# Peptides against a protein of PDB entry 6GMG: the designs that were tried, part 107

Target 1, 331 residues: chain A of PDB entry 6GMG
Amino acid sequence: DSDDRVTPPAEPLDRMPDPYRPSYGRAETVVNNYIRKWQQVYSHRDGRKQQMTEEQREWLSYGCVGVTWVNSGQYPTNRLAFASFDEDRFKNELKNGRPRSGETRAEFEGRVAKESFDEEKGFQRAREVASVMNRALENAHDESAYLDNLKKELANGNDALRNEDARSPFYSALRNTPSFKERNGGNHDPSRMKAVIYSKHFWSGQDRSSSADKRKYGDPDAFRPAPGTGLVDMSRDRNIPRSPTSPGEGFVNFDYGWFGAQTEADADKTVWTHGNHYHAPNGSLGAMHVYESKFRNWSEGYSDFDRGAYVITFIPKSWNTAPDKVKQGWP

## One batch from the design tools (peptide)

Design b1_p29_2_s2 (made by RFdiffusion4, then SolubleMPNN; from b1_p29_2, 12 letters changed)
Fold by OpenDDE base, seed 1:
Structure b1_p29_2_s2 (fold): chain B 331 residues (1-331), chain A 29 residues (1-29)
Amino acid sequence: as target 1 above (331 residues)
Amino acid sequence: MIEVRPSSLTAEEAELINKAGQEAEKKSL
């Protein structure tokens, strides 16, 4: 129950983190220790360390989404999402493949659809778009200039995103970012903002009007990226978990991983920061833990999810929540 | 207003996931 959630206490600004626990490409720590690391590494505004505020600690306490929330400065809206789907692979496997022993047709189709998503290509697409956006932001001092720059960049690259509607999440994302409008944030100056990336894992079979099989095994047609752009319509994502296939089985509604704006070209070397559950140190769930995972560990996801999206949002350049380099763990 | 929902991942689930990931990685080596 969300009622057991506790806001982690404040940590002294100069308190150094305890060592993280390394485990097969991940580094793990308790939420309070992450706050310590965050204050040392990510808290900087205009080059000055900041203590994590009570509000930020409260956001963080919500678990995996809390990590993205505190680092992005807003609750994830997931409007500008990208993925990659291999339609030819999907069609070929459906046509030529066979259900495994004991696998239903619906289960087979759901699995094949899941396997037809390429997480690495989806991530690369988001990075490509974020790079284009960052170039468009760099010398733009108003939204109009940003949009003009963006269109020019897209035209130069012959990118299908140039054909998106002006009201699309792609073009409206900046103006819809609260920190862009804040005086101490972007102050309506695009050049003060940068594009950042996070990822969401979720279930495709969220339509309550759909078949039980789709809710249990996935909807093969749901949340596919648009051809050419890679945009995913996230409007139908309502944080509905996978339906249980057996009595007593339960699935989690989503997972969030924070990437930010790392410049590491090798996807496998990128670090993704995420949490497990909401912070309940006195409850059955226990204390929240924060993980710093390599892309491989992040992108593997869980059986709870059959979709991954890579979402672009914006933060002020003055924030250090999305540094060029992220070191896994501590020290 | 986007409803803020906490992650429903349990500690047990997180552990199971971590274990599964470790096992998968060991098999890939």
Scores: peptide ipSAE 0.023, ipTM 0.526, DockQ to the pose 0.035; fails the geometry check
Fold by OpenDDE base, seed 4:
Structure b1_p29_2_s2 (fold): chain B 331 residues (1-331), chain A 29 residues (1-29)
Amino acid sequence: as target 1 above (331 residues)
Amino acid sequence: MIEVRPSSLTAEEAELINKAGQEAEKKSL
């Protein structure tokens, strides 16, 4: 039972982290040590280090979502999600490709669909949009000004997002961000906010009314980005895991990776921070570990998931949870 | 410590993780 989850204890503000350990090309550490690093590097508000609060430690303790939760300041809503899907590749592979030995047609189609997503292009699209949003935020002192700026920027770039409805997650995302409304956050001033990115891995075959094959092997048509915008309708993502294909098999419902607002132009050099599972130091799962992965390692994902989305949210500029540069590991 | 990846988890472990995820979501509401 999830009853074995434990909130990590407080770490002294000035406690330096122990060195991270290499793990399959990643930097890995126990959650308590990540808290130490977080306090030294990411905790700053208005330039001052902060001890991770009990609430933040509790959020963090929930594992893979916890890292994104702590750094974004809110539970991921995943409403403003981007991906890239190569429709031509998909169609061509379905037409000309063949199932592997022992692979069913449903398995083949699910695999081909998964392989037709371009994680790098999806990430780049999110970064592009985040950049546009940041420009729109920079000189806007109210939401109306932000929206006007955003529309102008999109028009100048001939971006299809300009045609989105005013109620679209694209335009409503800032308004729906709690930290935007907080006095010590944005205080309703868009210029105090910045766009940040995280990623979610999840399963496409979540529709319980669909075939068992789709639930087991993926739904090739689910969670595709809209042409032109790259927006993914996440409304059907209910955190339902992949269905087992064999007895004793189980899959996790999601994984989250935190990118923030790194300025590194080379996607392969960007660092993604994520957790393995909830903190259960006295349970079967053990202590939570935090990983800092390069994009390649993050984007590879797991067999549990056949979709990756890159999500935009907002944090106050006064927070240092999304610095321009992220160093992998410690020191 | 050995990296525990979702794909290497038992069904029981996956269920525990998923339950925790659901709890997190509920707490956020």
Scores: peptide ipSAE 0.593, ipTM 0.892, DockQ to the pose 0.665; fails the geometry check
Fold by OpenDDE base, seed 3:
Structure b1_p29_2_s2 (fold): chain B 331 residues (1-331), chain A 29 residues (1-29)
Amino acid sequence: as target 1 above (331 residues)
Amino acid sequence: MIEVRPSSLTAEEAELINKAGQEAEKKSL
């Protein structure tokens, strides 16, 4: 029962974080200590530190999604998602590869599909698009100007996204961002907004009408990016977890990692912030922990998931939840 | 390769997390 979830208590604004702990190449801390770090580093609105509000602490308490939620200012909608899939690799491995010992055909196909996604290229694509969007935002004082700028930028780059429909999540993403419309946010001024990135890990085999094998081992055809654009249709992602393959096995529905707007050019040096589970200090799950992982640690994912998407959303430039540089851990 | 997850989740715990996520989504929309 979500009844075990507890909202972390408020932390004094000036309380410094305790040192993070190393964990499997990551920096790890308990959620309350992350709140302390967040208040010191990420809380700034118009250059002023803010105490994390009760609402924000409640959002954070939901675990991995909570980290992205508190930093983006909205629950992830995942509408503008990018990935990279090597179709030639997939076809070649299916043709020439063999199932491992004890691996079923369905397991083999699911694994090969998972391995045919290139997380680095998917991330790079999202960064490229975010950069284009940021250029389009920079001097646009209304949505029409933003869209015109965006189309021009895409045309100049001969980007396939220029052919997307006006109703596409690509063009509607800004107008559908609550903070864009907020008086203390964008106030309907695109130039006050910036593009940010987060990642979602999830399961491909979510179709209840599909075979049990697809639900257990993945659907090789699901959630592939469109050629040229890299856009992933996320409309079929219903947060359905992988089906158990053995008695007592259970999988979680998703993982979320916050990147924001880091300017580090080397993908391997980028920092991804994510949580393990919802905060249940008195429950079986225990206290929520927050991890700051390098890209390699993030992109590796878990067996719970066979898809990764890199999602673009927007936040006000006045927020410091997506700084140019993110330092892993504390101090 | 030993897959290390942030927590060792039981089926019950996974269900709880899923429920919490769904509730959060509903609340935020």
Scores: peptide ipSAE 0.029, ipTM 0.646, DockQ to the pose 0.528
Fold by OpenDDE base, seed 2:
Structure b1_p29_2_s2 (fold): chain B 331 residues (1-331), chain A 29 residues (1-29)
Amino acid sequence: as target 1 above (331 residues)
Amino acid sequence: MIEVRPSSLTAEEAELINKAGQEAEKKSL
């Protein structure tokens, strides 16, 4: 129960982390040790280490979402989300493919839809857009200048995002970022901000009015990216988990992975930071663990989820929660 | 490979987290 959630205690600012545990291509540690690493590596504001505040520790304690929350500085709104979906593959597999032995039609369609998403291409699209945004942010000292720059960049690239409405999440994302307005953050200066990326895994079959089959096996038509832009309408994501397909089966609502603003060109070498569950050291779930996974480990996801979105938000450049290089584990 | 899955959150718990996050966001605005 969420009632078992505990805020991790403060860690001394200069306390070094213990070594992470290598596990299946990822590095793992307990949340308190991640706080130690975070303070040493990611806590910097204007080049100065900061102790993780009680508020930040509380955010972190929420598990996978908490990792993204503490590093982005805000609860994930998921408004500016990207994915890649191969419609031709989907149509072809539906037409010419066959259900596996024992697979229902609904299960087949759900699986084919899931397999028609390309996590790598979705991630690359988000990186592309983030890069465009970062160029637009550069030397823009007010929102108007940023928007003008953004439109120019999109026009130069012949990007379909240029046709988005001015009120779309794409154009409104910066102004809706709390840290942009903060005096110690962006202070309303776009050039003080940078685009960052996180990922959310979730279930497509969230419509309670839909068939049980869609809730169990996925909704093949849900949460597809718009053609050309790659934008995913996340408005229907209500953190509803996959419905059990058998007695005793249970699925989780979501997973969040923090990428930030790594400059590593090879997607497979990028590091994704995520948590397993809310911190419940005295509860049945136990202490929260934090994982630093390579893209392959992250993008593989779980059977709990059939959608992955790559979301863009913004943080102040003065924050070190999204460094150019992320080292997996400790030391 | 042992699947390291996130722990289960109920829809209610997820909503509580969402609400808390939204409130936190509002306070930061």
Scores: peptide ipSAE 0.021, ipTM 0.659, DockQ to the pose 0.216

Design b1_p29_2_s3 (made by RFdiffusion4, then SolubleMPNN; from b1_p29_2, 12 letters changed)
Fold by OpenDDE base, seed 3:
Structure b1_p29_2_s3 (fold): chain B 331 residues (1-331), chain A 29 residues (1-29)
Amino acid sequence: as target 1 above (331 residues)
Amino acid sequence: MIEVRPKSLSEEEANLINNAGAEAEAASL
């Protein structure tokens, strides 16, 4: 299957995109046309438009993860992830709810757990934390200054993240960002970086030592956010898909959506950019398509997934892959 | 009908990329 992946060809720097196709609140286009849009809108480094490099086109060709990869400049590590889980809702639904007709107890519990995650609150938490980080990055010219600022900001907000260990992904995320150390990136100057957000959809029932029911219907206890911080331990996410419940059924490992650093206050108006599959124009899957979805369409996800996480990473401020405003589609 | 449902990398391929990325991060530290 991976053998059918093809790197999209280079697009001329000045080639304008063709119009995107509207589809159920999403804007859709083929990957080559997204490259054209990307070159016009997102390619700018230090204010200069650039052609998408062969390396970047190769990253993009990997599908949904490729969109996040090309825009963040690194393969997603997912270390700094946030979610929101309503424990009271979960307990109440388990107690007072009943399985649907034909629904097993395990299926019911998995569904109730999935429904107890609040995608909007998870996203809001990530945005809040990203805002705190951005304030801490401002005027910090070394990592020590950034960390000191971050601790002060968290203390001022009485945020539970202030109690995280210095080795926590929360505090180590900046230093672990390759573009922070790059001469043409952050150049070890935190004030040259900004926090950005992407989302990952994945399956909770990834433990191979767990019951078959958990692998098929979800693990209600897996990948819950820590109380107070909203941090999700992603260490057990190994890109294992949901197990089939019926013969011939198959599920995919993950989906990734790129948000960046949009300033739109209304979550429902935010735009999420994602791909359907790896680019295989001569294979059974066909050409990769890129979607720009509103939050509602992104957060709905697919039956393949019962978890959503909102992840923070960093990019240089000189990159335009995470602008304040993202316009859906073209023009 | 355009396939809207994501078809991600294989587990093996995803792990290879993750490992390469982690190694690159470690080498940059």
Scores: peptide ipSAE 0.039, ipTM 0.754, DockQ to the pose 0.157
Fold by OpenDDE base, seed 4:
Structure b1_p29_2_s3 (fold): chain B 331 residues (1-331), chain A 29 residues (1-29)
Amino acid sequence: as target 1 above (331 residues)
Amino acid sequence: MIEVRPKSLSEEEANLINNAGAEAEAASL
């Protein structure tokens, strides 16, 4: 029941974390211990360590989305999303491939579509775009200067994003970031902001007017990136989970992983922070756990999801929620 | 074995999370 969610208690500012537990190439801990780590490592505002506020603890308590929420400073809007889809692979597999034994045509098509997404290329695209945006931010003291810089950078790179409409999430993302407008954040100064990345896993078959098969096995045509830009139209993502294929089966509506602004060039060495579920220490779900996973562990996803998107947002440079280097676990 | 997979949410729980997000987004704009 929704009534089981509890806000984790405050942790003393100077309380050191307990060691994380290794789990299948991940580092795992209970949410309270993550708060301790967060206070020691990620809490800094203008170089000063901060206690996680009640509001931030409440955001965190929502589980996987809560990790991204507390670190980005806003609930994920998912507007500026990137992916990579191999259309040739998809077409070839549909043409030349066959359903597995016991696999329906709809299951086959959904699976082939899922397998035609390249998580590494999607992540790389988001990193490339974030880098361009960061260059555009660096010396821009107003939004107009940022947009001009961004257009110049895109033109220099011959990037298809230069053709996006001014109302596109690509150009509007900064102005729509609450922390950009905050006095203690960006204060409307783009040069005080940096681009950060998180990832969302979700289900493609969310259209209630579509076939039951699409809702159960995926919509092969849904949430594909636009050619050239890699932008995914997320407007149809309504956090609707996969439909059960059998009685008693249930799926989660999404998963979120926080990357931030790590500078590690090797994708396989990057660390993704995510939660398992909302914090319900007295409920059936139990306490929330936080995981720090390598990219390979994150990008594997779950059967609940057939889409992954890499989303760009912004945080103030004064925040340490997205450091250049993230260390997995504790110590 | 620690469950890494996100737990299934009830429709009510999912809506609560979604609504909290929508409210937060609306408050931020």
Scores: peptide ipSAE 0.032, ipTM 0.749, DockQ to the pose 0.281
Fold by OpenDDE base, seed 2:
Structure b1_p29_2_s3 (fold): chain B 331 residues (1-331), chain A 29 residues (1-29)
Amino acid sequence: as target 1 above (331 residues)
Amino acid sequence: MIEVRPKSLSEEEANLINNAGAEAEAASL
């Protein structure tokens, strides 16, 4: 019941975190302890530690999306999403592969489609684009200058994104970022902003007008990246979970992982921060837990999801929610 | 052992999240 969600209490600004618990290659803690870590490490505005506000604690209380929400400063819109899909692999496996014993044709096709996505390449594409955007943001003091720089960078790299429409989420993402317009944020100065990345896991078979098989086993054609750009049309993502395949089976709508702007070149060493569920300390779900996972643990996902997207948004450079280095756990 | 897998939201909670997202999106326009 939504009535079970509770906003975590405030933590004193100087309260140090308790040690995180190792769990299957992740570092885990309860949400209140994450707030303590966040205040020590990520809360800084213009170099000054901040107590997590009630509003931020409320955002955080929503679970996995809450971690991305509090760190990005806005609810994830998922408009600028990237993935990598191997069409040749997909076609080849469909042609030459066979369903496993007991696997339906629809289940086979859904699985093959899922396996044809490359999470690492999707992440790399998002990082590449974020780097281009960051270069374009440098020394740009208005949106026009940013867009001009962006187009030049894309042209120099012969990037297919240069052909995107001016109304594309790619070009509109900065102007549509609330913190860009805030006086204490970007103040309409692109050079005060930086690109950051988060990831969303979700289900492809969300179309209620589609076959039951697609809803159960995935839609092989849904949420594929556009060739050349890697852009994923997320407009059809309505947070609809996978349909049960058996009685009593239930799936989750989504998972969100926060990466930010880590400079670690090795994807496998990057840290992804995510939550398990909304905070319900007095409810059946219990207290929210926050996990700091390595990329391998994050990208593995769950059977609930057959799509992963890597999304770019922006935050003010004055925020420390996306530092160059993220340390897993505490201490 | 605490389950790492995200847990299903109630319908009401899902609606609240979706509404918050829509509001945030609208505010960004």
Scores: peptide ipSAE 0.032, ipTM 0.713, DockQ to the pose 0.217
Fold by OpenDDE base, seed 5:
Structure b1_p29_2_s3 (fold): chain B 331 residues (1-331), chain A 29 residues (1-29)
Amino acid sequence: as target 1 above (331 residues)
Amino acid sequence: MIEVRPKSLSEEEANLINNAGAEAEAASL
C-alpha cells in the first residue's frame, strides 16, 4: 500500500556521508546517506549549508521523482520537454525492416519507434536551449527583458524556437516557476535564475481510447518532438504505465533523473541522480536508494518506458542543487 | 549489471510505485 511511505529522519548538518557503493558505472546509497551528501554538497543557500527540511525530506521520499523534486524545488510539470527523433530511420526501418521471430506487427512498430529516438541528441538539444536561456537571463532584470533577449539569441542562432507562440511553454516556463516569484528566490528578477535540466522516462501508449496493442507495445506516433524545435507535447502524459503483455507482468509509470546545470561537455561523463522507489523501510519495497549514474546508464532506461524527454526548468542561482560539477558517489 | 530496479515488475509492485507517484502528484497541487 502507498501507506507504507515514510519520511526519512533528519540528519545532523555536520554528519558526513558514508562511502557510496560503486556498481557498474553507478554509485548507490540509501536515502538517509544521500541526505547527508545533499547537506554537505547541494544544500547551500547563499553559500550557507542547510539541513534538509522536513518538507524536502518528504518530497525526497517519493523516490525517483523525489530526487528531482527536492533539487528543483517543485514537483515536475514537464511542460518544456525536448527529444530527438529520426524520422528517416523510422520510415526506412518500417519499410525495409521485418518483425523478429515471434514479434507482432504492433510490437515491431513500437520497437522501431523507440529505437528511432536518440537520447544523446535529445539531451544535447536541451543543453543547447538551456545555454540560450541562461544567456537571455543574464543581465535581464524583468521578464520583458528576458523575453527580448531570448528572441534575439534565437534569431542570431536561426533557431526554430523563435517562431513559437508567446503562450508556448518555452516562453511561459520562467513566469510559471514558483521560485522565480519567491522573495528569497528570483524575486521576479530573471538574472537571479538559471536553467536546469532533468529527464523523464515514460510510456507512449497512454491513450485509453487507443488499441490494446498501442498500450502494450507503444504508440509509434505519440510524444514525437516537433521538427526544428525538438519540443515534445507532454500534455497527454498522465503517468499511465505500460499495459502488461503477459499475466502477472507490471510496469511503473515513470522514472526521473536529475542533471541540473553540469558544464561537462562530454555527455558520457555527466552524472544523473535518481531514486529507485518511494521510501518504505518497513514495507515490502524497503528503503529508498539513490543512484548517481553516468549518462549511458541513465539513458538506457527500462522496458517500462519507450520515451525519454529532457526537460528544462529554472532554479535560483543562490541554490547549490545544480552545481557546475557533480562528483559521482562519496568521497 | 546491477539494475537500479527491475525492468519488469509484478502487478503488486507496480501498483505500489504507481500509487506513490499519484500521491506525489496530488501532494504537489
Scores: peptide ipSAE 0.025, ipTM 0.642, DockQ to the pose 0.844

